Peptides against a protein of PDB entry 4CIC. Designs and how they scored, part 224

Target 1, 148 residues: chain A of PDB entry 4CIC
Amino acid sequence: KVSTKGHYGVQAMFDLAQHFGEGPVSLKSIAERQGLSEPYLEQLIAVLRKAGLVKSVRGAQGGYILAREPRDIKVGDIIRVLEGPIAPVESVSQDDPEHSLKFDFSVTKSVWEKVKKSIEEVLDSITLADMLKDAEEAQMAQGYMYYI
Target 2, 147 residues: chain B of PDB entry 4CIC
Amino acid sequence: KVSTKGHYGVQAMFDLAQHFGEGPVSLKSIAERQGLSEPYLEQLIAVLRKAGLVKSVRGAQGGYILAREPRDIKVGDIIRVLEGPIAPVESVSQDDPEHSLKFDFSVTKSVWEKVKKSIEEVLDSITLADMLKDAEEAQMAQGYMYY

## One batch from the design tools (peptide; made by RFdiffusion4, then SolubleMPNN)

Design b2_p28_7_s3 (from b2_p28_7, 15 letters changed)
Fold by OpenDDE base, seed 2:
Structure b2_p28_7_s3 (fold): chain B 148 residues (1-148), chain C 147 residues (1-147), chain A 28 residues (1-28)
Amino acid sequence: as target 1 above (148 residues)
Amino acid sequence: as target 2 above (147 residues)
Amino acid sequence: IDLLSTEVFKEKSENEIDLLSTDVYYEG
């Protein structure tokens, strides 16, 4: 299962991508469209804003916008911001000289590293622009099914 | 982060693979070698046994063995047993006819499905035999560094 | 399957991504 934070974060960012160029979007509107708790969304947006993926716009029509174009935001970027690096290789603290480089060659660790790499590759291969395109294609496909 | 259950489950199964053909291994010995809590390992082994990945051997030299050869056990098999299917697509209950097939084409769902597929492909590409081979290669490499 | 639960890696780095937590899929 994808983390709730990652899932909702991508969902919120995708909503912002769908409205990219239309001006600021209120958190309330995002929450309503995406079926998210507004307080939870506030927390997510705060993190995303701090990371420079989202900008806050002040004023009567205030809200949030993507800080970059949808094509310049990978799903992997969103996930890394919200969740941190996907399983950082524990940097063996260099500081204890006497604990010999136990090349803790854990074969099991290598399995999880392969999984991590695979996840990263997938997430880094998908941009918000790709998601927008997929949504458009899906809408077109639905439109054609109603005319048949 | 990989779940603790998945991680330790694979670790325990790998230990059993390393001892495959040597007879039953005690949970205590696995726990000691793998740095696992014995009570936790008992829970894992119970699940793995029920799934038919591990067999219990009774007697004075009793313990556990792999139920299949290491080549016939994928890491994905272990994970599925311990964790269940990786993100089951919620079967929309067919039963409410009036709720139109909202093709909940959630583009976001498709992202996670791609991730799931990728994980499954990786985990299904690795057998316990592959892990054994990797361990042997690593030991050989270490042996050559000492000369 | 919460394959990516934070707990396995929690002992060393608090900031590791639990991408595969079980909680997201149970409410549907």
Scores: peptide ipSAE 0.017, ipTM 0.786, DockQ to the pose 0.210; fails the geometry check
Fold by OpenDDE base, seed 4:
Structure b2_p28_7_s3 (fold): chain B 148 residues (1-148), chain C 147 residues (1-147), chain A 28 residues (1-28)
Amino acid sequence: as target 1 above (148 residues)
Amino acid sequence: as target 2 above (147 residues)
Amino acid sequence: IDLLSTEVFKEKSENEIDLLSTDVYYEG
């Protein structure tokens, strides 16, 4: 399950990518378009800003912009900023002493490490520019269905 | 985060794979070796049995065995049985009506679908036989460090 | 990053594997 935080973070960043080059976008407008609460979005944007993925623009036409071009922001970058490193299979061992997964068998751990690596590879292979392209292609495909 | 259910399910199945051909293994012995509670393991085994991944053997030497050879059981099969299909990015829409993710933008959904597909491919590429081989190789490597 | 936490994919179709739920890693 992708965390809500990761999901909404990617949505917010994608919204900013769609408006890249058009100037600052208000949090209100992003929230409205993406179906996010403005307070929640504010928290996400604060983290993304601190990580240098977005910039705040001050003034009457203030808001937020991507700090980099869409092609230079991977989905993996967004996820790492919001949720930290794709959790190493931290040993299940520490928190429930009674369910001390004593034998974190190295072999079962290796399975999950492979899964983790695969997720990282996928997320690092997708940029905001790729997402923009996919959106354009989808819109074109829908447009053609209305003309047939 | 791999679910506890999936993690323990794979561990239990791997334990059965290690004993494949040796006859039935008691739940108690699996629980002890894998650090699982016996009641929890009983629930897991019930699901795995119903799905036909394990068989119950009755009698004085009763217990459980793999229903198939280790090479014929993928990690993906175990996970699907225990947790269902690797969750499609179901639209966040249904549970919190107020946070109606109205615009489940097809594009963001596609990202998570790619992740899902990747996970499935990995899990379907690993069999219990592969895990057995990896365990043997790891033991050999440790044995060589002691010499 | 617990990417696959139970929350986003809450549309657990009854049959959907939440492989990356937060619960397993809380041992540490």
Scores: peptide ipSAE 0.017, ipTM 0.784, DockQ to the pose 0.172; fails the geometry check
Fold by OpenDDE base, seed 3:
Structure b2_p28_7_s3 (fold): chain B 148 residues (1-148), chain C 147 residues (1-147), chain A 28 residues (1-28)
Amino acid sequence: as target 1 above (148 residues)
Amino acid sequence: as target 2 above (147 residues)
Amino acid sequence: IDLLSTEVFKEKSENEIDLLSTDVYYEG
């Protein structure tokens, strides 16, 4: 299962992408639309802001905006900010010094490295702009089903 | 990080693949080679046996063997047996009934489904035979560096 | 990155694959 942090982080960023160019969005409004607790969203947004993916706008119509265009933010960028680098398969060998792992787990390590690389490639291939496009296409498809 | 169960399960199965055709291997010998506790390995092997990936051989030279040829066992098969189906992205929407998730998270769900599919494709593309080949190539490469 | 950490789904996911869970490595 995808981590809650990654899942909600992508949802929050996608919400901001949907409102890109319309001005600042309040955390309350994002929380309501995405079904998130406002305190949890505050924590996520703080991390995303520090990483420069989101900007805070002060004032009466204050809130948050994407710091970059949706096309310039990959899902992989969001995940790396929230969860850190997709951890290199830390070889189990480093954590248990007492077990002389005699077997060079180089081959098994290579399997997990391939998995990691595949995940990174997928996440880096999807931008918030791609997600916006997919959402529009899905809405059009649903709209067509209602008109038939 | 890959789960310990998946990691050690693949290691144990790979060890059995390296000895495929040589007869039964004791759990003790696998545990020693792979740096695993014997009790932990017993649990893994029990699951793998029940799933039909491993067979137990009884007798004085008893132990375990792969139930199929290394070419017929995918890494994905091992992981699915040990960890279950690579979970469909259970939409977070089902677990918190109180939060009326008004937003159709269909788009975000699709992202995670793509990730899942990618993982499955990778794991299903690698057999124990492929791993054996990679090990042989690595040994040859190391041998060439010493020459 | 625990992309697939079970922490999100603590109760029901006893049977779901934690391929990327970090926590399983420490207690054994």
Scores: peptide ipSAE 0.016, ipTM 0.779, DockQ to the pose 0.168; fails the geometry check
Fold by OpenDDE base, seed 1:
Structure b2_p28_7_s3 (fold): chain B 148 residues (1-148), chain C 147 residues (1-147), chain A 28 residues (1-28)
Amino acid sequence: as target 1 above (148 residues)
Amino acid sequence: as target 2 above (147 residues)
Amino acid sequence: IDLLSTEVFKEKSENEIDLLSTDVYYEG
């Protein structure tokens, strides 16, 4: 299961991407559009801001913007910021080194490392710009379904 | 993080694969070799048995065996049994349908579905036989480092 | 990255693969 934090973080970043170039977006508006609680979104945005993926704009028309263009933000970047590195299977071996046959551990670890690598490759292959394009295509497809 | 359940389940199944054709293996011996608690292993084995991946053998030399050849058991099969289907991101949309822009939800969902598919492809590409081969190769490589 | 953290899926049935569950070690 993708963590709720990662899921909602990507949603929030995607919302900011949809408004990129249009000026700052309020947290309230993001929360409303994405169906998120504003307090939860505040926590996510704080982390994303600290990591330099989001910028805060102060003033009457204040809010948040993407710190970089949507094409320059990978989903993997967002997830790494929010969740940290895709943890390899924490080698249970650190706490009880004596009983795990080192060899069996290495083979099973390699399976999970392959999974990790695959996840990273997928997430690093998708940018916010790719998501915007997919959204536009889906909207066009729905528009065509309503015209038939 | 891979769930502890999935991790240890694969370890237990791999241990059984290493002893495939040699007869039943006791839970105690698996637990000792894999550094697992026996009670935890009992729970895992019960699930694996119910799913038909493992068989119990009764008697003085009783224990457990793989129900199929190592080449016929994918890591993905083990994980699906222990953890269920690799859950797509549960659409939070089922509980509060009113506020999620359906469209934004669909795009973000597609990202996670791609991740899920990638995980499934990897796990379904690895059999217990592949793991055995990797273990043998690693053991040979270590043997060559000590010479 | 705890992509498959069980916390997100607290509501779903015990049978779904939580491959990336962050065992939040509740040091209780």
Scores: peptide ipSAE 0.016, ipTM 0.778, DockQ to the pose 0.196; fails the geometry check

Design b2_p28_7_s4 (from b2_p28_7, 15 letters changed)
Fold by OpenDDE base, seed 2:
Structure b2_p28_7_s4 (fold): chain B 148 residues (1-148), chain C 147 residues (1-147), chain A 28 residues (1-28)
Amino acid sequence: as target 1 above (148 residues)
Amino acid sequence: as target 2 above (147 residues)
Amino acid sequence: IDLLSTDVYYEKEENEIDLLSTEVLYEG
């Protein structure tokens, strides 16, 4: 499962991408549109800001903007910021000592490393701009269904 | 993270693959070699058996064998059995009603679906035979370092 | 990054594989 942080983080960043060039967006507005709690969003935005993916704009029309163009922000960048490096399958430290993997099986580890690499490749292949394009295409498809 | 079930399941299946053609392997021996608790392994093997990936052999030399050749068992097959279908990113039912994704954002969902698809493709591209080959190559590499 | 945390996939239909559980990936 994508972590809640990853999911909501991408969602929040996508919302900011949809408003890119329109000026700062309030956290309240993002929270309302995306169905996120404002306090939770504040935490996410704080992390994203610290990582330099989001900028805070102060003032009466203050809020948040993407720090880069949507085409320059990969989904992988967002996920890495929120969740850290897509960890290599570290040793399943089964906290259950009875289930402690005593043996670091190099071959099984390699399987999970391949999975990790694949995930990274996919997430690094998708930008916020790609997501915007997909959204536009979806909206057009819906619009055509109403006109038919 | 790969679930503990997935990890240990693949590990157990790989152990069975290493002994494929040698006859039935006891759960005890698998548990010892793989550092798994025998009771936990019993649960895993029960699921794998029910799914037809493992066969139980009864008798004095009884135990478990792969139900298919290692080349005919994908890692994806093992994972699907143990964890179910690699779920499409179902709705993040955040049990936290305050965080309930009210909006099924089709675009964000599509991202995770792409991730899912990529995982499936990778796991379906790896067989137990591939893992055996990788193990042999690793052993040869270690052997050459000692000589 | 525990991309596959169990929480988002929880609408596990009984047969859905949570491949990316948080526990295995975080130790590194």
Scores: peptide ipSAE 0.017, ipTM 0.780, DockQ to the pose 0.161; fails the geometry check
Fold by OpenDDE base, seed 3:
Structure b2_p28_7_s4 (fold): chain B 148 residues (1-148), chain C 147 residues (1-147), chain A 28 residues (1-28)
Amino acid sequence: as target 1 above (148 residues)
Amino acid sequence: as target 2 above (147 residues)
Amino acid sequence: IDLLSTDVYYEKEENEIDLLSTEVLYEG
């Protein structure tokens, strides 16, 4: 399962993408639209800001904006920032120090590496711009269903 | 990250695959080879047996065998048995009952569905026979480096 | 933060072991 952090992080970033070019968005407004607690969102945004994916704007109409265009932010970028690098399979061997994994589980390791690579490829193939496009298409499709 | 259960389950099944056709293998021997606790392995094997991926053989030379040929067992089959179906993304929306997800996060859901599908495709593309072949190739490659 | 963290699965019923649990991908 996708971590809650990754899930909500992508939602928050997508919300910012939907408002890209319209100026700063308040955390409160994002939280309300996305059904997130504001304190939790503050933590996510802090991490995303530090990573340079979002910018804070100060002032009466302050808030947050994407630091880059939606086309220049991959879902994979968001996930890596929030969750770190998809841990290389190599860390499995280190955490059980007592069980000398005598057997070179190189083959089983290879399986999980393939899984990791596949996940990375998928996440890196999807930008916030792609998500915006998908949302627009879905909205149009729903609109057409109401007119029929 | 792959769950410890999935990881060790695949290891145990792979061990059984390596001994396929040689008769029953004791849990103790699997545990020793794979660096697993025997009690933990017993739990894994019980689940795998119930799912029909392994068979228990009774007697003096009793133990466990694969219930099917290695070519007929996908890594995905093992994982599904041990971890259940890769939960549909739909379950994420159900777990926070208090937050009325007002927003149809259909787009974000779609992202995770794509990830899920990709994982399933990978795991379903790898059989225990494929793993055996890879192991043999790796062993041969290591042997050639020593020559 | 493991995309496949177990935490999202653990809040549902104990018996469904999620393949993508964060724990194993981190150990491996």
Scores: peptide ipSAE 0.016, ipTM 0.774, DockQ to the pose 0.194; fails the geometry check
Fold by OpenDDE base, seed 1:
Structure b2_p28_7_s4 (fold): chain B 148 residues (1-148), chain C 147 residues (1-147), chain A 28 residues (1-28)
Amino acid sequence: as target 1 above (148 residues)
Amino acid sequence: as target 2 above (147 residues)
Amino acid sequence: IDLLSTDVYYEKEENEIDLLSTEVLYEG
């Protein structure tokens, strides 16, 4: 499952991508368009800013912009910033000392590593520019359905 | 994250695969070898049995066996049984009505569907027989290092 | 199948992506 944080983070970044080159976007406007609470979005944006994926612009027309072009931001970059690296199975061993995965069979671990790698490859293959293109294609397809 | 249930379920099924053709294996022996609590394993096995992935054998030499050959059981089959279908984002919407993912942008949803598909493809490409082969190769490699 | 549950993949390193958390697969 993609975390709620990852999901909303990608939505917020995609909103900024849709407005890239148009100047700064307010958190309020992003929150309204994406159906997010402004306080929650503020937390997400703070993390994304610290990681250098977004920039804050000060002033009357202040807000946020993407720090890089949409083609230079992978979905994987956003997820890594918000959720950290796709963690392998190791963390389960620390919280329940009695049920220590004592038998971390190398073979079972390798299955989950393959899953992890596959997820990373998919997320690293999708940029915000790809998402913009998909959105445009979807809008065009909807427009054609109204004329038929 | 693979759930603890999925992780332990695959371990338990792999243990049964290692003993396939040798007769029934007791839950106690599986629990000991895999470092699982027997009560937890009992719950996992009950689900796996209901789904037809394992069979119970009664008697003094009773226990559990795989219901199919290791080559006919995918890791994806085990995970689907234990955790259900790789569920899309739907279940989160019910508990917090105010934060309804109102703007399920088709584009963002498509990203997660691609991830889901990728996971399914990987898990469906790995059988218990593949895992057995990998284990044998690893053991052989370790044996050569001692030498 | 909540394959993406947070429990197994969160190693404590600060920047680990818990991509497989159960929440998003159930929200969509």
Scores: peptide ipSAE 0.017, ipTM 0.774, DockQ to the pose 0.218; fails the geometry check
Fold by OpenDDE base, seed 4:
Structure b2_p28_7_s4 (fold): chain B 148 residues (1-148), chain C 147 residues (1-147), chain A 28 residues (1-28)
Amino acid sequence: as target 1 above (148 residues)
Amino acid sequence: as target 2 above (147 residues)
Amino acid sequence: IDLLSTDVYYEKEENEIDLLSTEVLYEG
């Protein structure tokens, strides 16, 4: 399961992408459309803003916009900002000494590194623009099913 | 981070692969070599046995063996047994109602499905035999550095 | 990011591996 943070972060960014060029979007409106709590969204947006993926616009029509074009924001960029680097399996946290992976067998580690690389490649291959295109195609497909 | 369960499960299975054809291996010996607690390993082996990836051998030289050749066991098979299906993001558990992913936007879901598929493809592309080969190659490379 | 942590990826009920959980990813 994708972390709630990553999932909602991508949803929020996708919402901003859908409104790209239309001006600032309020957090309230994003929260309503995406089914997110506004306080939770505020936390996500703060992180995304700090990372330079989102800009805050002040004023009566204030809110948030994407800091870059949807084509220039990868899903991987969003995930890295919210969840940190898709870190290699290195630091099995010392916290459970009995279950600390003492023997990081190089071969087993290599398996997980391959998985990590694969995930990174997938997430870096998908932009917000790709997601917009997919959404449009899905809507067209649904529209045709109602006319048949 | 790979779940401890998946990680140790793969390690245990790899240990059994290294000893494939040598007869049954005791859980104690696996635990010692892999740095696992024996009780934890017992739990893992029980699941793996039930799934038919491992066989128990009774007797004085009793222990466990792989139920199949290393080439016929994918890492993906081990993970699926221990962790269940690499399920799509569908069931965001209802437990935190405030954070329940109410709007499973089809597009966002598709992203995670692609990730899932990629993981499955990787794990299904790696057999215990591949891991054995990699280990042998790594040992050879280290041996050449000492000379 | 420990994407393969059973604890992170498996919600209790459906034994589904959530490989993209940040909790799994950050502990590595």
Scores: peptide ipSAE 0.016, ipTM 0.776, DockQ to the pose 0.232; fails the geometry check

